Peptides against a protein of PDB entry 4A54. Designs and how they scored, part 46

Target 1, 94 residues: chain A of PDB entry 4A54
Amino acid sequence: MSVADFYGSNVEVLLNNDSKARGVITNFDSSNSILQLRLANDSTKSIVTKDIKDLRILPKNEIMPKNGTKSPSTNSTKLKSAETYSSKNKWSMD

## One batch from the design tools (peptide; made by RFdiffusion4, then SolubleMPNN)

Design b2_p17_7_s1 (from b2_p17_7, 5 letters changed)
Fold by OpenDDE base, seed 3:
Formats: structure tokens, C-alpha cells, sequence
Structure b2_p17_7_s1 (fold): chain B 94 residues (1-94), chain A 17 residues (1-17)
């Protein structure tokens, strides 16, 4: 299996400095051995794999990405209905 | 556990790349 098969999975990473990071796996740079996580605040954290002491895959339900789905602000640009100026050209046939 | 299995598979994938 490749690391890419785990994109979108939730992971907890324990670093060598005993700090923890939790996020969604978004990318892996194989050339530099850098794992990228999207955190709960929508920021991205890059982690060098050599700095990982331990890790675990989490259930899909734990990191609810706050999909801040920016509800597209339906800028209801109220298309001002162009008032069809009904030019009543009263053609009087005389 | 399924999550433990996935964790070990992910660890192996990181070591192979």
C-alpha cells in the first residue's frame, strides 16, 4: 500500500519531543519524507517522518473536519429585475 | 482491531517510501 491510500484519513502523531498532532492526512512528500496534516483549525502542519515517535489511525468520525463549508455566500445578488420598460408604442393605424 | 491493522499498514507504507 502507498501513503496516498491513506489520504483523507484521520491520524494522531506522537513526535520525538512528546508533542502530539491530530489531523487529516492531505499529502506526503516522499523525496523529503514530509507528512502533511490538516489540523482542526484548517491550518496545515508538515511533519518530517524521522521526528515521528509513534502514530495511530483514528476513526473517521473523530476529526469532523469543520467543513467550514463556507456556505457559498449566496450573494443573492438580487438581480434587480430589469424593469422591462414596456414601450407601449401605440401604433395608431390611421 | 481494524484500526490497529490500518495503523500498521500506514507505518509500513511510510517506511517503504
Amino acid sequence: as target 1 above (94 residues)
Amino acid sequence: DELEKLTEEFKKALEEE
Scores: peptide ipSAE 0.657, ipTM 0.920, DockQ to the pose 0.634
Fold by OpenDDE base, seed 1:
Structure b2_p17_7_s1 (fold): chain B 94 residues (1-94), chain A 17 residues (1-17)
Amino acid sequence: as target 1 above (94 residues)
Amino acid sequence: DELEKLTEEFKKALEEE
């Protein structure tokens, strides 16, 4: 089985410095032994495999807490075209 | 555990590449 068979899987990685990373496996660079994870904030983290102390595959249904950055609803501020009410100053000619 | 099996397979794949 290749690392590519696990692309799109959720993984928790424990690093040698006791830090943890959780993300979706997006790529593996075999030449440099670099695992790429997409994190919950849509950032990419590159991890050198030698720095991995332990890892586990997570259930697919573990909705990585999307940090509910609600995509700011682009309030399409409908630029209500300011109807420039051209106040036709009806210059009353006296 | 199926996830444990997948984890072991992934670890092996990382070691072989």
Scores: peptide ipSAE 0.656, ipTM 0.920, DockQ to the pose 0.582
Fold by OpenDDE base, seed 5:
Structure b2_p17_7_s1 (fold): chain B 94 residues (1-94), chain A 17 residues (1-17)
Amino acid sequence: as target 1 above (94 residues)
Amino acid sequence: DELEKLTEEFKKALEEE
């Protein structure tokens, strides 16, 4: 099998520096031995295979922790409709 | 485990390329 057979799979990578990366396998550069992952924030991380200490394929249904893109809280700027209360100036003429 | 098998297959694929 080729690395390309795993494109679109979720993977967790443990690096030699004990850092972890999780992402979708998007590409592999065999010439440079570079694995590319799409992260939860839609950024791409390139990992040199020599820097990989261990890895595992994750279940498809593992909701990669969506970095909660805070749905931009639609600050419903309550457009306070300035109801221009037309103060009817009751000109009481005396 | 199926995921363990897939993991080992992926590791082999990375070593062969």
Scores: peptide ipSAE 0.657, ipTM 0.920, DockQ to the pose 0.630
Fold by OpenDDE base, seed 4:
Structure b2_p17_7_s1 (fold): chain B 94 residues (1-94), chain A 17 residues (1-17)
Amino acid sequence: as target 1 above (94 residues)
Amino acid sequence: DELEKLTEEFKKALEEE
């Protein structure tokens, strides 16, 4: 089987620095040995396979703890495009 | 366990690429 057969699976990764990452497998770069995970916050994390100490596939229904970080309602403050009125200073040469 | 099997298959796939 290829790594691509596991795309969309949930994985927990234990790194050599004892940190953990949980995410959905989205891509693998075989040339650079980089595993890409989509995290619960919709960000992507790239992990070099050499930095992996251990891993496990998680159940599909395991609700990745959405860290209930309330998606800050990015109030898209519509930055009102300050219409820079380019005052065309028409140089009237008298 | 099915997840254990899938885990070992995934580990093997990572080692082969």
Scores: peptide ipSAE 0.652, ipTM 0.920, DockQ to the pose 0.618

Design b2_p17_7_s2 (from b2_p17_7, 8 letters changed)
Fold by OpenDDE base, seed 3:
Structure b2_p17_7_s2 (fold): chain B 94 residues (1-94), chain A 17 residues (1-17)
Amino acid sequence: as target 1 above (94 residues)
Amino acid sequence: KELEELTKKLREALEKE
């Protein structure tokens, strides 16, 4: 089983300095032993494997607090319905 | 139990690569 099989998984990583990182596994550089996580703020954190003290996979239902990036208020520009001026040209044939 | 086993597999994968 490779690290690539876990891409998209949410993980909590405990580092040797006792700091914690939480994110989605997006990439692994096997040549340099670097694990990449996408964090809740959409930034990317690179972690050297040797600096990992412990890790755990989080259950899928743990809603990573979506930092409410305010969905850009779709300013529903109310497209004012252009009033179709029905010019009733009453062509009276005499 | 399942997540623990998956975590173990991930750890093993990180150590082997």
Scores: peptide ipSAE 0.636, ipTM 0.912, DockQ to the pose 0.662
Fold by OpenDDE base, seed 4:
Structure b2_p17_7_s2 (fold): chain B 94 residues (1-94), chain A 17 residues (1-17)
Amino acid sequence: as target 1 above (94 residues)
Amino acid sequence: KELEELTKKLREALEKE
């Protein structure tokens, strides 16, 4: 399977710095290893895959937390500061 | 269980591309 098969999936990403991001997968740049998420505030976040510690696909009915991220939608390949979402170290999966 | 398997597949896809 390719990452493109998961476009539209809602995911939670745990980064190496222990910050979390939640969003819908909108794009993946395989050449640069950049995963793009649409966040709850309709902005986009680019995540370098090497910075991902863990991830999970969220249930369709799970509410996406709104992040207080002030950064507008960006095509930056560099991670911006993510607002700390409620810490959940152990994820339940179906 | 299904989401766990899908998550695994996504992780594998991210590692291979």
Scores: peptide ipSAE 0.615, ipTM 0.911, DockQ to the pose 0.771; fails the geometry check
Fold by OpenDDE base, seed 2:
Structure b2_p17_7_s2 (fold): chain B 94 residues (1-94), chain A 17 residues (1-17)
Amino acid sequence: as target 1 above (94 residues)
Amino acid sequence: KELEELTKKLREALEKE
C-alpha cells in the first residue's frame, strides 16, 4: 500500500510543534518525504514527514477544503477500504 | 472502526516510503 492510494483523502495532521493542519492529500514526494495538502483556502502546505506527530483521516461530513474531493482516488485503488471511503454513506471512526 | 484502520494504513505507508 502506498501514500498515493490516499490521494484525495481529507486529513488532519498534528505536527511536532503541536500545530495542526487540515487538508486534502494532493501529492507525496517519496524522495524528500514531503506530504502535500490542499487547505480550505486553496493554498498548498508541504509537510516534511519527520515533522508529523500524528494524523487521522476525516469523515466526509467534516469540513472539506475548497476544490477538494470527499473520497480517496478509487480509479487506481483496488482496495476495499478505499472504496468504502468513496461511498456516499456517513463515515464513522468506529 | 473503519476510519481508524485506514488511518493506520496511511501511517504505515508514510513510514515505508
Scores: peptide ipSAE 0.601, ipTM 0.911, DockQ to the pose 0.667; fails the geometry check
Fold by OpenDDE base, seed 5:
Structure b2_p17_7_s2 (fold): chain B 94 residues (1-94), chain A 17 residues (1-17)
Amino acid sequence: as target 1 above (94 residues)
Amino acid sequence: KELEELTKKLREALEKE
């Protein structure tokens, strides 16, 4: 599994300085080892992975940052594959 | 239990990358 599989997860991060951060994982920069969190105030916090002492995933029902991100109603528009009934209009040339 | 397993997987992913 990659870190990208956890994008959109709400997490609590404990840092080496004993401070805590809570937010949604929005990005991970593998080249620089930087985890990006969106916080409750819609700001972005960048955390260097070496500064992480501990981490936990929070349940979905816990206080998501109140930004009314409408759960994308995945209107699964069931693209009804319009079965193009090729009505072979056999034009009988008489 | 499920969240603990997912947390473990996330930690492992962060360490490998």
Scores: peptide ipSAE 0.625, ipTM 0.911, DockQ to the pose 0.731

Design b2_p17_7_s3 (from b2_p17_7, 7 letters changed)
Fold by OpenDDE base, seed 5:
Structure b2_p17_7_s3 (fold): chain B 94 residues (1-94), chain A 17 residues (1-17)
Amino acid sequence: as target 1 above (94 residues)
Amino acid sequence: EELEKLTKELKEALKKE
C-alpha cells in the first residue's frame, strides 16, 4: 500500500517535539518525505516524516469541527464570450 | 481494531517511500 491510499483520512500526528497536529491527508511528497495535512481552518501543514514520533487514524465520526466547507457554489460565471464587436471604425478621412 | 490495522499500514507506507 502507498500513502496515497490514505488520502482523505483524518489523522492525529505526534511530532518529536511533542506537539500534535490533526488534519486530513491531502498529499505526500516522497522525494522530500513531506506529509501534507489540511487542518480544520482549511490551512495546510507540511510535516517532514523524520519529525513524526507517532500517528493514528481517527474515526470518521469524530466531528471534525465542520468548517462547513460550503461546496464552492460554482457560480458559473457565464464567461460572457466577449463578442469582439468589430467596431468598423470607418475613419472617413475627408 | 480496524483503525489500528489501518494506522499500522499507513506507518509502514510512510517508511517505505
Scores: peptide ipSAE 0.641, ipTM 0.917, DockQ to the pose 0.669
Fold by OpenDDE base, seed 1:
Structure b2_p17_7_s3 (fold): chain B 94 residues (1-94), chain A 17 residues (1-17)
Amino acid sequence: as target 1 above (94 residues)
Amino acid sequence: EELEKLTKELKEALKKE
């Protein structure tokens, strides 16, 4: 699969500096290894893949935290999403 | 869990490109 297959997916990204970003994957620049996320405030965040410590795809039912008045339009992707994550750790999935 | 599988696939895609 390519990164393009995940366009429109909601993700949580943990960076090497322990900061977090949540957004919809809108683009990936393979030449420069830059992942672009649309955030809840409709701004775009560019993330260099080398700065990613970890990431997870969010379930469709998980409301992105509103860092503003607008939630990003979740385009229905062909990807299936589960409803619940386990509470084992911050990155645990059922 | 399906999201864990999809997450793994995304992680692998990010490494290959």
Scores: peptide ipSAE 0.602, ipTM 0.917, DockQ to the pose 0.627; fails the geometry check
Fold by OpenDDE base, seed 2:
Structure b2_p17_7_s3 (fold): chain B 94 residues (1-94), chain A 17 residues (1-17)
Amino acid sequence: as target 1 above (94 residues)
Amino acid sequence: EELEKLTKELKEALKKE
């Protein structure tokens, strides 16, 4: 699978500096290892993959950024998106 | 859980590219 299969997915990213970003995956630059997220304010955040400490895909019922999609891209492989998850801890993905 | 699976797959994709 490629990162492109996840375009349109809503994700929460934990950075190495312990800051968080939440947005829809809009692009991935494989040459520079840069993940692009569209944020709730419709701005774009570029994240270098080396700065990512952890990430999770968010359920569709969570707040979505403007002009974002709630499901992974259908351009390559149709991925299913879970609607809910149970949180036992800060980064649980039940 | 499906989101855990998908998240794992995304993490692996990010490492391989």
Scores: peptide ipSAE 0.613, ipTM 0.917, DockQ to the pose 0.600; fails the geometry check
Fold by OpenDDE base, seed 4:
Structure b2_p17_7_s3 (fold): chain B 94 residues (1-94), chain A 17 residues (1-17)
Amino acid sequence: as target 1 above (94 residues)
Amino acid sequence: EELEKLTKELKEALKKE
């Protein structure tokens, strides 16, 4: 089996520095040995496999604690289309 | 048991690539 067979799986990764990461496997770069996880905040974390001490697949029902980070309401700042006032400089050649 | 097997398979896949 390839790592690609596990895309979409939720995993907990224990790093060599004793930190933990939890996320969904989105990609694996075999050339650089980089595992990509989508985190609960929708950000992507890249992990070099050499830095992995241990990992486990989480059950589907483990609701990753959605840190209720309010999805920042993308205030669609309507970029007010700057009305380019075309000041036609009429060069009156006398 | 199934998740343990899958975890083992994933660990093996990560080592082979």
Scores: peptide ipSAE 0.641, ipTM 0.917, DockQ to the pose 0.646

Design b2_p17_7_s4 (from b2_p17_7 with E1K E6L E9K I14L)
Fold by OpenDDE base, seed 5:
Structure b2_p17_7_s4 (fold): chain B 94 residues (1-94), chain A 17 residues (1-17)
Amino acid sequence: as target 1 above (94 residues)
Amino acid sequence: KELEELTEKLKKALEEE
């Protein structure tokens, strides 16, 4: 499993300095080992993984940051199969 | 129990990447 499988999960992070952060996982930069959280105020916090002492996933019913990001309504943009109507314009050259 | 298992999986994923 990758960290990406947990995008959208609400987590509590305990840092090595004993401070806590709560937010939704929005991104992970594997090259720099940086976890990004969206906080309750819609700001983004970047956390270096080496600074994480502990973490836990929170239940969905706990106070999610109030921005109810509506589950992207999968507007099933019905990819209308562009039926390429090959209109054979029979250009009858007279 | 389920959230604890998911938490351990997330911890492992953070260590492997």
Scores: peptide ipSAE 0.646, ipTM 0.918, DockQ to the pose 0.753
Fold by OpenDDE base, seed 4:
Structure b2_p17_7_s4 (fold): chain B 94 residues (1-94), chain A 17 residues (1-17)
Amino acid sequence: as target 1 above (94 residues)
Amino acid sequence: KELEELTEKLKKALEEE
C-alpha cells in the first residue's frame, strides 16, 4: 500500500517539536520524504517525515475545528523550483 | 477500529518510501 492510497484523507500530525498540524493529504514526495497537507485555510503545509512524531487519520465528519491556534510559522522553506534552464547547446556544425 | 487500522497502514507506507 502506498501513501498515494491515502490522498484526500484528513490527518492530524504531531511533530517532534510537539506542534500539531491538521489537514488533507494532497501529495507525498518520496524522493525527499515530504508529506503535503492542505490546511483549513486552503494553504499547503509541507512536512518532512523525519519531523513526524505521530499521526492519525481523522474521521470524515470531524469538522476540522478552525482552531485559530497560531500554527507556529514554520519557516516555509520555499523549495525554489529549480528552473531547469534547458540550455539546448545547438551544436552548429559549420 | 477501522481508522486505527488505516492509520497503521499509512504509517507503514510512510516508512517504506
Scores: peptide ipSAE 0.647, ipTM 0.919, DockQ to the pose 0.614
Fold by OpenDDE base, seed 1:
Structure b2_p17_7_s4 (fold): chain B 94 residues (1-94), chain A 17 residues (1-17)
Amino acid sequence: as target 1 above (94 residues)
Amino acid sequence: KELEELTEKLKKALEEE
């Protein structure tokens, strides 16, 4: 399988600096090892694969958390609390 | 789980390219 088979998939990426990114895979540059994500605000984030600590594919129904725009009105969709990644980097995948 | 299997396939693809 190639990375291209996963274009359009929603992913959560945990970086080596413990920051997280969520987005749709839009492109992969194999020559430079750069994964491109489209974020909820329609911006693009480029991630070097060496900076990825862990990643997971999200279910299709998981609404990408819109960055901090408090959409005032719609009910607190429980941002499923980023499950406290236990320090041991084990993603509890359902 | 299906998503876990797909995730491992994606991880492998990222390492091979």
Scores: peptide ipSAE 0.646, ipTM 0.918, DockQ to the pose 0.688
Fold by OpenDDE base, seed 2:
Structure b2_p17_7_s4 (fold): chain B 94 residues (1-94), chain A 17 residues (1-17)
Amino acid sequence: as target 1 above (94 residues)
Amino acid sequence: KELEELTEKLKKALEEE
């Protein structure tokens, strides 16, 4: 799978400096290893992958950016269904 | 746990690209 399969997913990123970012994956620059998130205020945050300590995909019922998507951009039924299923329970990862 | 599996797939994708 590529990172592009997760475009539109809402994620929480924990950085090495212990700061957190939440946003929708909008782009990934593989050449520079830069993950781009659209934040709740519609700004874009670029994160170098080496600065990521941990990340998780959030359920659809989490706070979403205004111009973000609630599901991956791909037509993968499994990915969309998984996120939809997990949105039923707050903080569910099942 | 579907989101956990998807999270691990995303992590792997970020490491491989």
Scores: peptide ipSAE 0.618, ipTM 0.918, DockQ to the pose 0.643

Design b2_p17_8_s1 (from b2_p17_8, 8 letters changed)
Fold by OpenDDE base, seed 2:
Structure b2_p17_8_s1 (fold): chain B 94 residues (1-94), chain A 17 residues (1-17)
Amino acid sequence: as target 1 above (94 residues)
Amino acid sequence: SSLIKELEEKLNKSYKE
């Protein structure tokens, strides 16, 4: 399966520095090899693939710490196509 | 790229476990 087939999966990522990140795979930039995770606080973390030591897909039944926010009933609101806001982040390679 | 393939391999491995 491709990386895109895992969009929406909860993963734990172990980085080369032995730190961990947990979140839902929301996007993958194939050009730059950057994996994007949505974290529990609804922020987005970008991880460079080369910094990934290992990863595991978390089972759906693993009680992610229910932050008491009501799981919004995923009414199948059509995943509005994340308008790729092409924010031209001028990555100034200085 | 080799990095993409490696990531896919890790994901697929984890999915099968």
Scores: peptide ipSAE 0.663, ipTM 0.924, DockQ to the pose 0.707
Fold by OpenDDE base, seed 4:
Structure b2_p17_8_s1 (fold): chain B 94 residues (1-94), chain A 17 residues (1-17)
Amino acid sequence: as target 1 above (94 residues)
Amino acid sequence: SSLIKELEEKLNKSYKE
């Protein structure tokens, strides 16, 4: 298949400098050998093909682990302060 | 070009995996 057949594919690109880029293939400039990726923040990254060490197509179902920082649910246990009802004995002296 | 062919090879390899 041609590069254009992979438009819309989500890929992880390993560069020669050991950095990684992840995004959707949106375009390929054959004249300059430049691959364009749309990143998660909707920005576009241009990668020169000669700088690509390795590439993998990501499966559609791979839920990118949202590093859901589980905000520690601080279970604020509201200590129910037991209101001790002091029964005021009204001593009526006749 | 040789670079285009190399990119296609990488993509096709990954697609078959």
Scores: peptide ipSAE 0.670, ipTM 0.925, DockQ to the pose 0.638
Fold by OpenDDE base, seed 1:
Structure b2_p17_8_s1 (fold): chain B 94 residues (1-94), chain A 17 residues (1-17)
Amino acid sequence: as target 1 above (94 residues)
Amino acid sequence: SSLIKELEEKLNKSYKE
């Protein structure tokens, strides 16, 4: 399956610095290899794929603390184009 | 890219577990 098939999945991401992030996959920027997570506080965290050490999908039955955010109703809110944060980090992947 | 493939592999592995 592609990354897009996992949109809406709740995941725990272990980073190379041994920190963890937990959230729902909302978007993936394939051009820059950036995974976007919506966190419990409704903020968005952008994670560069190269910084991901490991990842696990959390089971639906895991009582995630019900932050009262209603199940995202499938309202097709057009994800407005992520503002190109022009950070010119020319990561030349040779 | 190799990074995208690696991410997909991690996701697919976790999904099958």
Scores: peptide ipSAE 0.658, ipTM 0.924, DockQ to the pose 0.659
Fold by OpenDDE base, seed 3:
Structure b2_p17_8_s1 (fold): chain B 94 residues (1-94), chain A 17 residues (1-17)
Amino acid sequence: as target 1 above (94 residues)
Amino acid sequence: SSLIKELEEKLNKSYKE
C-alpha cells in the first residue's frame, strides 16, 4: 500500500533520536518526504522521513488518551438570580 | 525515492503485524 492509504491511521513514530511521536497521519509531502501527524492536542507535527527509525500503527480501539483538554471548568457562575421580590403593594382603594 | 519506499515498507510491515 502507498503512504496515502494510511491517512487517518493512528501511529507511533520512533525517531532516530529515540524520541516518540503519536498522532494521526494527515498528510505526506512526497516532494520533501515529510510525514504530517495530527497530535492529541490538535497541533500538527511534521516529521522528515529520514528521521524515522521505526513506526507502529496503533489499533483503532486504542483510545488515544484524549489529553484531557481541561474542559475549561465553565465556572458555572451560578447567576444568583436575584429574585427581585416585587413587593406587589396591593393598594386597597377604600 | 528510497525514503518513500522505506516509509511504505515500515507502514506495510506494521499493518501486517
Scores: peptide ipSAE 0.670, ipTM 0.925, DockQ to the pose 0.635

Design b2_p17_8_s3 (from b2_p17_8, 7 letters changed)
Fold by OpenDDE base, seed 5:
Structure b2_p17_8_s3 (fold): chain B 94 residues (1-94), chain A 17 residues (1-17)
Amino acid sequence: as target 1 above (94 residues)
Amino acid sequence: SSLIKELEEKLNKSYEE
C-alpha cells in the first residue's frame, strides 16, 4: 500500500534521536519527504522521513485520551447593531 | 525515492503485525 492508504491511521513514530511522536497521519509531502501528524492537542507535527527510525500503527481500540477540550462555547457576543442615529442636522438658515 | 519506499515498507510491515 502507498503512504496515502494510511491516512487517518493513528501511529507512534520513533525518531532517530529516540524521541517519540503519536498522532494521526493527515498528509505526506512526497516532494520533501515530510510526514504530517495531527497530535492529541489538534496541532500538526511535520516529521522528515529520514528522521524516522521506526513506526507502529496503533490499534483503533486504544482509547487515545481524547482530551475532550470542550469547544469553547463561543459566547455569541450579540454585536448590538449600532443604530445609526440619523442626526437630522436642521440647519435653520435664518 | 528510496525514503518513500522505506516509509511504505515500515507502514506495511506494521499493518501486517
Scores: peptide ipSAE 0.658, ipTM 0.920, DockQ to the pose 0.628
Fold by OpenDDE base, seed 1:
Structure b2_p17_8_s3 (fold): chain B 94 residues (1-94), chain A 17 residues (1-17)
Amino acid sequence: as target 1 above (94 residues)
Amino acid sequence: SSLIKELEEKLNKSYEE
């Protein structure tokens, strides 16, 4: 599978400096080899692929502490069809 | 690139575990 097939997966990344990052894969920049993770605090972390020592996909059943990432309620902003009331101001120039 | 292939390998390996 390609990297894009794993978008939305929760991962733990072990870096070469032995630090760890956990987050959801949101994007991959193939031109620069940069993996983007959304962290629990809703911030984005960019990780250069060369700095990744190891990676694991976290199982869905792990009670990830529900940081209540409220699924962005798709506020279906019902685009109120701006009925452009074309008020044809028929300026009757008398 | 070789780096992309390595990342894909790590992801695929972890998915199969």
Scores: peptide ipSAE 0.648, ipTM 0.919, DockQ to the pose 0.690
Fold by OpenDDE base, seed 3:
Parts: sequence; C-alpha cells; structure tokens
Structure b2_p17_8_s3 (fold): chain B 94 residues (1-94), chain A 17 residues (1-17)
Amino acid sequence: as target 1 above (94 residues)
Amino acid sequence: SSLIKELEEKLNKSYEE
C-alpha cells in the first residue's frame, strides 16, 4: 500500500533520537518526504522520514488517551433566576 | 524516492503484524 492508504491511522513513530511521537497520519509531503501527524492536543507535528527509526500502527480500539482537555468546567453559573416575586397587588376596588 | 519506499515498507510491515 502507499503512504496515502494509511491516512487516518493512529501511529507511534520512533525517531532516530529515541523520542516517540503518537498521532493520526493526516498528510504526507512526497516532495520533501515529510509525514504529518495530528497529535492528541490537536496540534500538527511534521516528521522528516529520514528521522524515522521505526513505526507502529496502533489498533483502532486503542483509545488514544484523549489528553483530557480539561473541558473547561463550564462553571454552570447557576443563574439564580431571581424569581422576581411580582407581588400582584390586587387592588380590590370597592 | 528511497525514503518514501522505506516509509511504505515500515507501514506495510506494521500493518501485517
């Protein structure tokens, strides 16, 4: 298969410096031999192919640890609906 | 290029494992 057939695959890349990168293959620049990965933080990492020592395709079921983007705790500011008690002054007209 | 072929080989090998 070509590199393009692996677009969307989760991969672990071992670099020549023994560092690792994990992400989804989003693009490959054939002119410059650059592999692009989307990382868990939604950033893009460009890896030069010559720097790749080894590569492993991760199984689809491996829940990439969603780096818990702290869902901004929407402080549900409980808008205390100030129930303005409209005191209906029922003026009884005698 | 030789580099592209090497990358494809790594990907295909990993896919077959």
Scores: peptide ipSAE 0.656, ipTM 0.920, DockQ to the pose 0.640
Fold by OpenDDE base, seed 2:
Structure b2_p17_8_s3 (fold): chain B 94 residues (1-94), chain A 17 residues (1-17)
Amino acid sequence: as target 1 above (94 residues)
Amino acid sequence: SSLIKELEEKLNKSYEE
């Protein structure tokens, strides 16, 4: 298979400097031999192929820890229901 | 290029494992 057949695959890349990158293959620049990964933070990392020591395809069921952007706990500001205190003005019609 | 072929080989190997 070609590199393009692996677009959308989640991979772990081991670089020659022993650093690791994890992401989804989004593009490959064949002219420059650059592999592009979308990282968990939605940023793009460009990796020069010559810097790749090894790689592995991660199984689809491996829940990439979505960096859970802590959904800002919508502090349910209890909209204080404006209790319209209907002040019953007792207009005593005498 | 030789580099592209090497990358494809790594990907294919990992896919078969």
Scores: peptide ipSAE 0.657, ipTM 0.920, DockQ to the pose 0.676

